# Designs tried in a protein design run: peptides against a protein of PDB entry 3OGK. Part 211

Target 1, 307 residues: chain A of PDB entry 3OGK
Amino acid sequence: ATPDRLSRRFPNLRSLKLKGKPRAAMFNLIPENWGGYVTPWVTEISNNLRQLKSVHFRRMIVSDLDLDRLAKARADDLETLKLDKCSGFTTDGLLSIVTHCRKIKTLLMEESSFSEKDGKWLHELAQHNTSLEVLNFYMTEFAKISPKDLETIARNCRSLVSVKVGDFEILELVGFFKAAANLEEFCGGSLNEDIGMPEKYMNLVFPRKLCRLGLSYMGPNEMPILFPFAAQIRKLDLLYALLETEDHCTLIQKCPNLEVLETRNVIGDRGLEVLAQYCKQLKRLRIERGADEQGMEDEEGLVSQRG

## One batch from the design tools (peptide; made by RFdiffusion4, then SolubleMPNN)

Design b1_p27_7_s1 (from b1_p27_7, 19 letters changed)
Fold by OpenDDE base, seed 3:
Structure b1_p27_7_s1 (fold): chain B 307 residues (1-307), chain A 27 residues (1-27)
Amino acid sequence: as target 1 above (307 residues)
Amino acid sequence: SLRPTQRELRDKKLDELIAKRKEERAA
């Protein structure tokens, strides 16, 4: 589809999802005329899609200018922005979004590649947003953002239910977890084993409603922190856990209400048997290959450029 | 060659961490 055709057919469009196909788009290794840029779409949104409240860009090139234009065009009407596996922007673009879209409910930049200039975008979000429900920058590399801002967001956003983050030290998120009273889903963080302090994480207090979880780098020594509420876990993301087959078996036996499991082939046949035995409510199972065996990602649909 | 995706970078980091922890436990 083309931007102009979209607006002509659906002038009252509220939700738009665009998917770029070539993996090369993630690294700006595509011709300018390919159509992997969001620019023509943002122009169309600004001019003709004035009811648009949800935007999802997947595998597209997004510039700071694009984000700025989108932010100003939609302002407080923008409820959802998902930059899914996108590239080409910096944290300045994110700052523009959170500055102008103060009622945003979902902000996602999972697996996006960007240039990090500062942590101002998260600070601005913390200072002004009270509407946020979903914050997701899982599998990204933010080094300049503050856990304190995340805590502030949790305190101010009463409807915050899902947060996925990068490699924050999990102990730095204690205040966040305390504040995030309605949090149901958490992924990311970093569990850093300390041989000299084996009980480092044993006193972690998770939000009472937490039922979807994916702690990064959780090993068998840290896994027991989940046991007190394992029965309420419905989704586990173990893709970045440091669990062996037996550890998987131990954990899944304690999760009888598990509905979704994402893990790696380390679970093995034994783990699958245990899963079948103890997790009767399982709806989805995703088994990735080992990290060293990961190949090229599958291509998605092509986006045409306005031309 | 194309630059690695964020997923690939994350996977690499995971492998490195696995290796590191194995070494630390053996020590």
Scores: peptide ipSAE 0.507, ipTM 0.894, DockQ to the pose 0.468
Fold by OpenDDE base, seed 5:
Structure b1_p27_7_s1 (fold): chain B 307 residues (1-307), chain A 27 residues (1-27)
Amino acid sequence: as target 1 above (307 residues)
Amino acid sequence: SLRPTQRELRDKKLDELIAKRKEERAA
């Protein structure tokens, strides 16, 4: 589909998802004529798609100008923005989004590559948004944002249920977890093992409703922090855990209500046996190979829409 | 060479951490 054809056929479109680039061609490695730029679509959104409230760009090139145009065009009508594995923008673009779209409910930048200018976008979000339900910048590299702003967001956004972040030191998120009373899902952070202080993280208190979890770099010494609420865990992401086969067995045995598990092949046959024995409600299992064994995947560009 | 994706960078970091911890445990 083309932008102009889209608006003519579906003037009342509410949701748009664009997928543009091969995985290997992230970071603007695709020729201009490939169709990986969101610009023509943002132009069409701005001019003709006045009912659009949800936008999902996947593996697209997105500029700050594109984000600014989108933000101003949709303003408080924009409820969902997903910049999924996108590139080409800076935190200035994010600032524009959160400045103009003050009622945004879902903001995602997962696996996106961008230039970080400052942490103002998160601060602005913290100061003015009370509608946020999902915040996801998992697998991104933010160094200038403040955990205090995350805490503020948690206090102000009563419907906040899912937060995925980059490599924040998990101890800096104590205030966030305390404030995020309705949080059901958390992914990311950083557990930094200290051989001299094995109980470094034992006093972490998680939100009471937390049931979907993926802590980064969790080793066997940190794993016990999950044990008090392991029975309520429904989804577990161990893709970036530092657990061996035996550690998997130990944790899985404590999660009888597990429905979704994502892990590496380190789980082994033994881990799968334990999983089958103790996790009778398992619905989905994803086992990834090690990084050295993963091949490149190409994906075709497509446009999906819903009125 | 192609630039690494965010996933590839994260996978690399994971591998480095695994290696580091193995060395520390062996010492």
Scores: peptide ipSAE 0.503, ipTM 0.892, DockQ to the pose 0.467
Fold by OpenDDE base, seed 2:
Structure b1_p27_7_s1 (fold): chain B 307 residues (1-307), chain A 27 residues (1-27)
Amino acid sequence: as target 1 above (307 residues)
Amino acid sequence: SLRPTQRELRDKKLDELIAKRKEERAA
């Protein structure tokens, strides 16, 4: 579909999702007119799609100019922006979005690649937004944003239910967790094991409604922090956990209401057996290959059945 | 050469961390 035909056919479009070509095609000499650029679509949105509330770009090239145009065109009517595995923008583009779209409810940059200039975009979001429900910059590398701004967002956005972040030290998010009273989902952070302080994270207090969780770099020493509410957990993202097969078994046994599990093949056949035994409500299982497969001599850590 | 995806970069970081922790436990 071409942008120009979209507005003619669907002038009252409220939600748009565009998928770019697979990565192999994106990094090959992309002709300027390649469907991977959002520019023509943003132009069409700005001119003709006045009812558009939700925009989802997946694997597309997005410039700061594109974001600025989109922000100004849709302003407070923009409720959802998802930059899913996109590239080509900087934090200036994000700043434009949060500055002009003050009622945005969902902001996603998951797995996007960008140039980070400063943390102003998150600060601006914290200062002015009270509508945010979903914030997701999981698997990104923001080094200049402040956990205090995240805390402010939690205080101001009462409907905030899902937050996925990069590698924030979890202890810096204590204030955030205290403020995020309605938070149901959290992914990311960074658990940094300290051999000298095994109980470093034992006093972490999570939001009471938390049921979807993926803590980055969680090892067996940190895993017990989940035990008080493990029965409440419905989704686990263990893709970036530092859990071995037995650790998986231990955790899974404590999560009888688990519906979604994402993990590595380190779960092994044993972990899958435990999963089948204890997690009768499981709806979705994702097993990814670990890079350590070449080093794990333990046959027990390999899932034998490729589903 | 294709630039690594964010996922690939993060996977690499994870692998490095796993390796580091294994070394620390073995010492």
Scores: peptide ipSAE 0.517, ipTM 0.897, DockQ to the pose 0.540; fails the geometry check
Fold by OpenDDE base, seed 4:
Structure b1_p27_7_s1 (fold): chain B 307 residues (1-307), chain A 27 residues (1-27)
Amino acid sequence: as target 1 above (307 residues)
Amino acid sequence: SLRPTQRELRDKKLDELIAKRKEERAA
């Protein structure tokens, strides 16, 4: 489909999702004719899609100029922006988005690759946004953003229900968790084991409504921090946990209301047996290969319905 | 050279962390 055809057919379009070429192609050579650039779409959005409130770019090249144009064109009417596995922009583009789209509810940059200039975008978001419901920069490499800004966002955005972040030290997020009273989902962070301080994380307090969780680098020593609320956990992301088979069994047994599990093959047959025994409400199971297994990038292919 | 995806980078970090923890426990 071409941008012009879209606007002509659907001038009142409110939600747009564009998928680019496979990610492997994005990092090599995307010919201009492959439609991997959002530029022509942003132009069309700006000119002809005046009711568009939700934009989802997946595996596309997005420039700062594209983001700036989009931000200015949609301003406070933009409720959702998802830069899903995108590339080509810097934090300046993000700054433009949060500066102009002050009522944005969903901001996603999951698995996107970008140039980080500073942490101003998150600071600006913290200073001006009160509408945010979903913030997701999971599997990104932000080094210049402040956990304090995340805390401010939690304090100011009462409808904040889902936050996925990069490798913040979890202890730096204590203030965030205390402020995020309505948070239901958290993914990311970093649990850093200290042999000299085995109880480093034992006093960590999570939001009361937290039920979807994926703590990065959680090992068996940190896993007990989940036990007080394990019964309310509905989704676990263990893809970046440091749990062995037996650890999986231990945790799964404590999560009888688990609906979604994402983990690696380390769960093993034993873990699957335990899962079947204790998690009767399980709806989705994703088992990825171990990080050491040179697996091809699992394209989000076919949910193998294991029948 | 193909730039690694964010997933690949994170997987690498995970592997490095696993290795580090194994070394620390063996020490």
Scores: peptide ipSAE 0.510, ipTM 0.895, DockQ to the pose 0.456

Design b1_p27_7_s2 (from b1_p27_7, 22 letters changed)
Fold by OpenDDE base, seed 3:
Structure b1_p27_7_s2 (fold): chain B 307 residues (1-307), chain A 27 residues (1-27)
Amino acid sequence: as target 1 above (307 residues)
Amino acid sequence: SFRPTQRELRQARLDALIAARKEARAA
């Protein structure tokens, strides 16, 4: 659909999701007008879609100017912004969004590529937002944001239920976890094994309602931190965990209420058997191919491609 | 040049960490 046709047909549209072309198509065939830019849509939103509360751009090119225009046009009426696998913006664009859209409930930049100028956007969000429910910058490269701002957000946003972050040291998020009393989902962080301090993470206290979890770089030494609440875990993201087949088996056995599992092929046939045995409520299983497949000499760790 | 996706970058980091931990346990 063209922006103009959309506004004419749906002047009271509340939610818009736009999907750009897959990146593989971007390199060879991007005519300047391939529709990957959000600009014409932002213009249409600004002029004609005055009821729009939710915007989801997936694999789109988004400029700071686009974000600024969107922010000013929708202001506190914007409840959801998802920049899913987008590119072309900087943290200045994010700053504009959080400055003007003070009642935003969902802010997502997952897998987006951007230029990071500073951490002001997160600070501004922390200073003024009390409505945030979902914050997701998973699989992004923020180096200039402060975990203290994340803690402030958790303290001020009582409805905060889902937070996905980049590679923050998990110990820097202790204050965040303490403040995030209603948090149900957490993904990301960084568990950095220290051979000299095996108990480095054992005192980590998670929010009481946490049931969807994906800790990055969690190994078998850190895995026990989940055991006290493993029975309440409903979703595990182990895509970026450092668990072997046996570790998977150990953890899965402790998660009888698991509904969603995302992991790598390292789970193996054995892990799948254990999963079937202990996780009777499993609804979704995602297995990705990982480089660890190349290093596993033992046949037992590979999911057999049953043709 | 083909810019890797964030997912690809993260996977590469994971792979490096796996390798590093394997080496550390073997030592």
Scores: peptide ipSAE 0.398, ipTM 0.867, DockQ to the pose 0.547
Fold by OpenDDE base, seed 4:
Structure b1_p27_7_s2 (fold): chain B 307 residues (1-307), chain A 27 residues (1-27)
Amino acid sequence: as target 1 above (307 residues)
Amino acid sequence: SFRPTQRELRQARLDALIAARKEARAA
């Protein structure tokens, strides 16, 4: 479909999702003939899609100019922006979005690649937004944003229910967790094992409604921090956890209400058996192949073809 | 030049952490 055809057919369109074509190399230049650039779509949105409140770009090239045009065209009418596995923009583009779209509810940049100039976009969001429900920059690399701004967002956005972040030290998010009273989902962070302080994270207090969780680099020493609320966990992302097969078994046994599990092959046949035994409400299981398969000397750590 | 995806970068970091922790425990 072309942008002009879309607007003619659906002048009152409220939600648009565009998917770029698969590429051999992610985040590289897409040939113009492939329609991988959002520019013509942003032009059409600006001119003819005046009721559009939700935009989702997946695997597309997005420039700062595109974001600026979109931001100014939709302003406070924009409720959702998802830059899913996109590239071509900088944090200046994000700044434009949060500056002009002050009532945005969902902001996603998951797995996007961008040039980071500063942390102003998150600061601006913290200072002026009270509508945010979902913030997701999972699997991104931000080095210049402040955990304090996340805390401010949590304090000001009472409807904030889902936050996925990059590799923030979890201890820097203590204030955020305290402020995020309605948070149901958290993913990301960084648990950094300290041999000299095995209980480094034992005093972490999570939001009371937290039920969807994925802590990055969580090992067996940190895993006990989940035990007080493990029974309320419905979704668990262990893709980037540092758990072995036995650790999986231990945790799974404590999560009888688990509905969604994402993990690596390290769960093994044993972990799957435990999962079947204790998690009767499981709806979705995702097992990815991880590099840890090469390091498992014990047959028990591998999912057999018989399972 | 081939640019790694965010997923690839994250996996590489995970692998490095796994290796580092294994070494630290063996020490």
Scores: peptide ipSAE 0.395, ipTM 0.864, DockQ to the pose 0.555
Fold by OpenDDE base, seed 2:
Structure b1_p27_7_s2 (fold): chain B 307 residues (1-307), chain A 27 residues (1-27)
Amino acid sequence: as target 1 above (307 residues)
Amino acid sequence: SFRPTQRELRQARLDALIAARKEARAA
């Protein structure tokens, strides 16, 4: 479909999702006439889609100019912006979005690649937004943003229910967790094991409503921090955890209300047996192949293709 | 040169951490 045809057919469109087929890394090899650029769509949105409140770009090329145009055109009417696996923009584009779209509820840039100029976009969001419900920059490389701004967002946005971040040291997020009283989902961070300080994370307090969780680089020494609320966990992302098969078994036994599990092949047949035994409400299971396969001498750690 | 995806970068970090922990436990 072309942008012009879309607006003619659906002038009252409220939600738009565009998917680019190729990987963002392949865009350099794709002619400019490939539907991978959002520019013509942003132009159409700006001119003809005046009721649009939700925009989702997946695997698209997005420039700062595109974001600026979108921001100014939709302003406070924009409730959702998802830049899912997008590329081509900088933090200046993000700054424009948060400056002009002060009532944005969902801001996602998960797995997007961008040039980071500064942390002003998150600061601006913290200073002016009170509507945010979902913030997701999971699997991104931000080095210039402040955890203090994240804390401010948590304090000011009472409806904040889901936050996914990059590799923030978890201890820097203590203030955030204290402020985020209604948070139900958290993913990301970084748990950095210190052999000299095994109790480094034991005093970490999570939001009381937290039930969807994915802590990056969590090992068996850090895993006990989940035990006080493990029975409340409904979704667990262990894709980037440093847990072995036995650790999976230990944790799964403590999560009887688990509905969604995402993990690596390290769970093994044993972990799957434990999962079946203790997690009767399980709805979705995702198992990805990981580097764990190269070193597993023990056959028990591989999920056998039991037909 | 194809820039690695964020997923690929994250996986590489994970792999490195797994390797480092295995070495530390073997020592």
Scores: peptide ipSAE 0.397, ipTM 0.865, DockQ to the pose 0.538
Fold by OpenDDE base, seed 5:
Structure b1_p27_7_s2 (fold): chain B 307 residues (1-307), chain A 27 residues (1-27)
Amino acid sequence: as target 1 above (307 residues)
Amino acid sequence: SFRPTQRELRQARLDALIAARKEARAA
């Protein structure tokens, strides 16, 4: 579909999702003319899609100019922006979005590649937004943003229910967790094992409604921090956890209400047996091949069982 | 130069951490 054809057919479009085609095309190998640029679409949005509230770009090239144009065109009418596995922009583009779209509810940059100039975009979001429900910059590299701004967002956005972040030291997020009273989902952070301080994370207090969780680099020493609320956990992302087979068994046994599990092949047959025994409400299981098993030649079977 | 995806970078970090922990437990 071309942008012009879309607007002529659907002038009252409220939600747009665009997917760039090839998985295999490294961002650098995307030909200029294959339609991977959002620019023509942003132009069409600005001119002809005046009711558009939700924009989702997946595997697209997005420039700062594109983001600035989108931000100014939709302003407070923009409720959802998802930059899913996109590239080509900097934090200046993000700053434009949060500056002009003050009522944005969902902001996602998951797995996007960008140039980081500063942390102003998160600060601006913290200072002006009270509408945010979902914030997701999972699997991104932000080094210049402040955990304090995340805490401010939690304090000001009463409807904040899902937050996914990059590699923040989890202890720096204590204030955030205390402020995020309605948070149901958290992914990311960084748990850094300290042999000299085995109880480093034991005082971590999570939001009371937390039921979807994916802590990065969580090992067996940190895993017990989940035990007090393991019975209420419905979704676990263990893809980036540092758990062995036995650790998986231990945790799974404590999560009888688990509905979604994402993990690596390290779970093994034993972990799957335990899962079947204890998690009777399981709806989705995703097992990825991790580097842990690079030696086993078994085929890349992404077993997504959709129940 | 093949720029690694964010997923590839994160996986590499995970692999490094796994290796480091295995070494620490073997010591």
Scores: peptide ipSAE 0.395, ipTM 0.865, DockQ to the pose 0.554; fails the geometry check

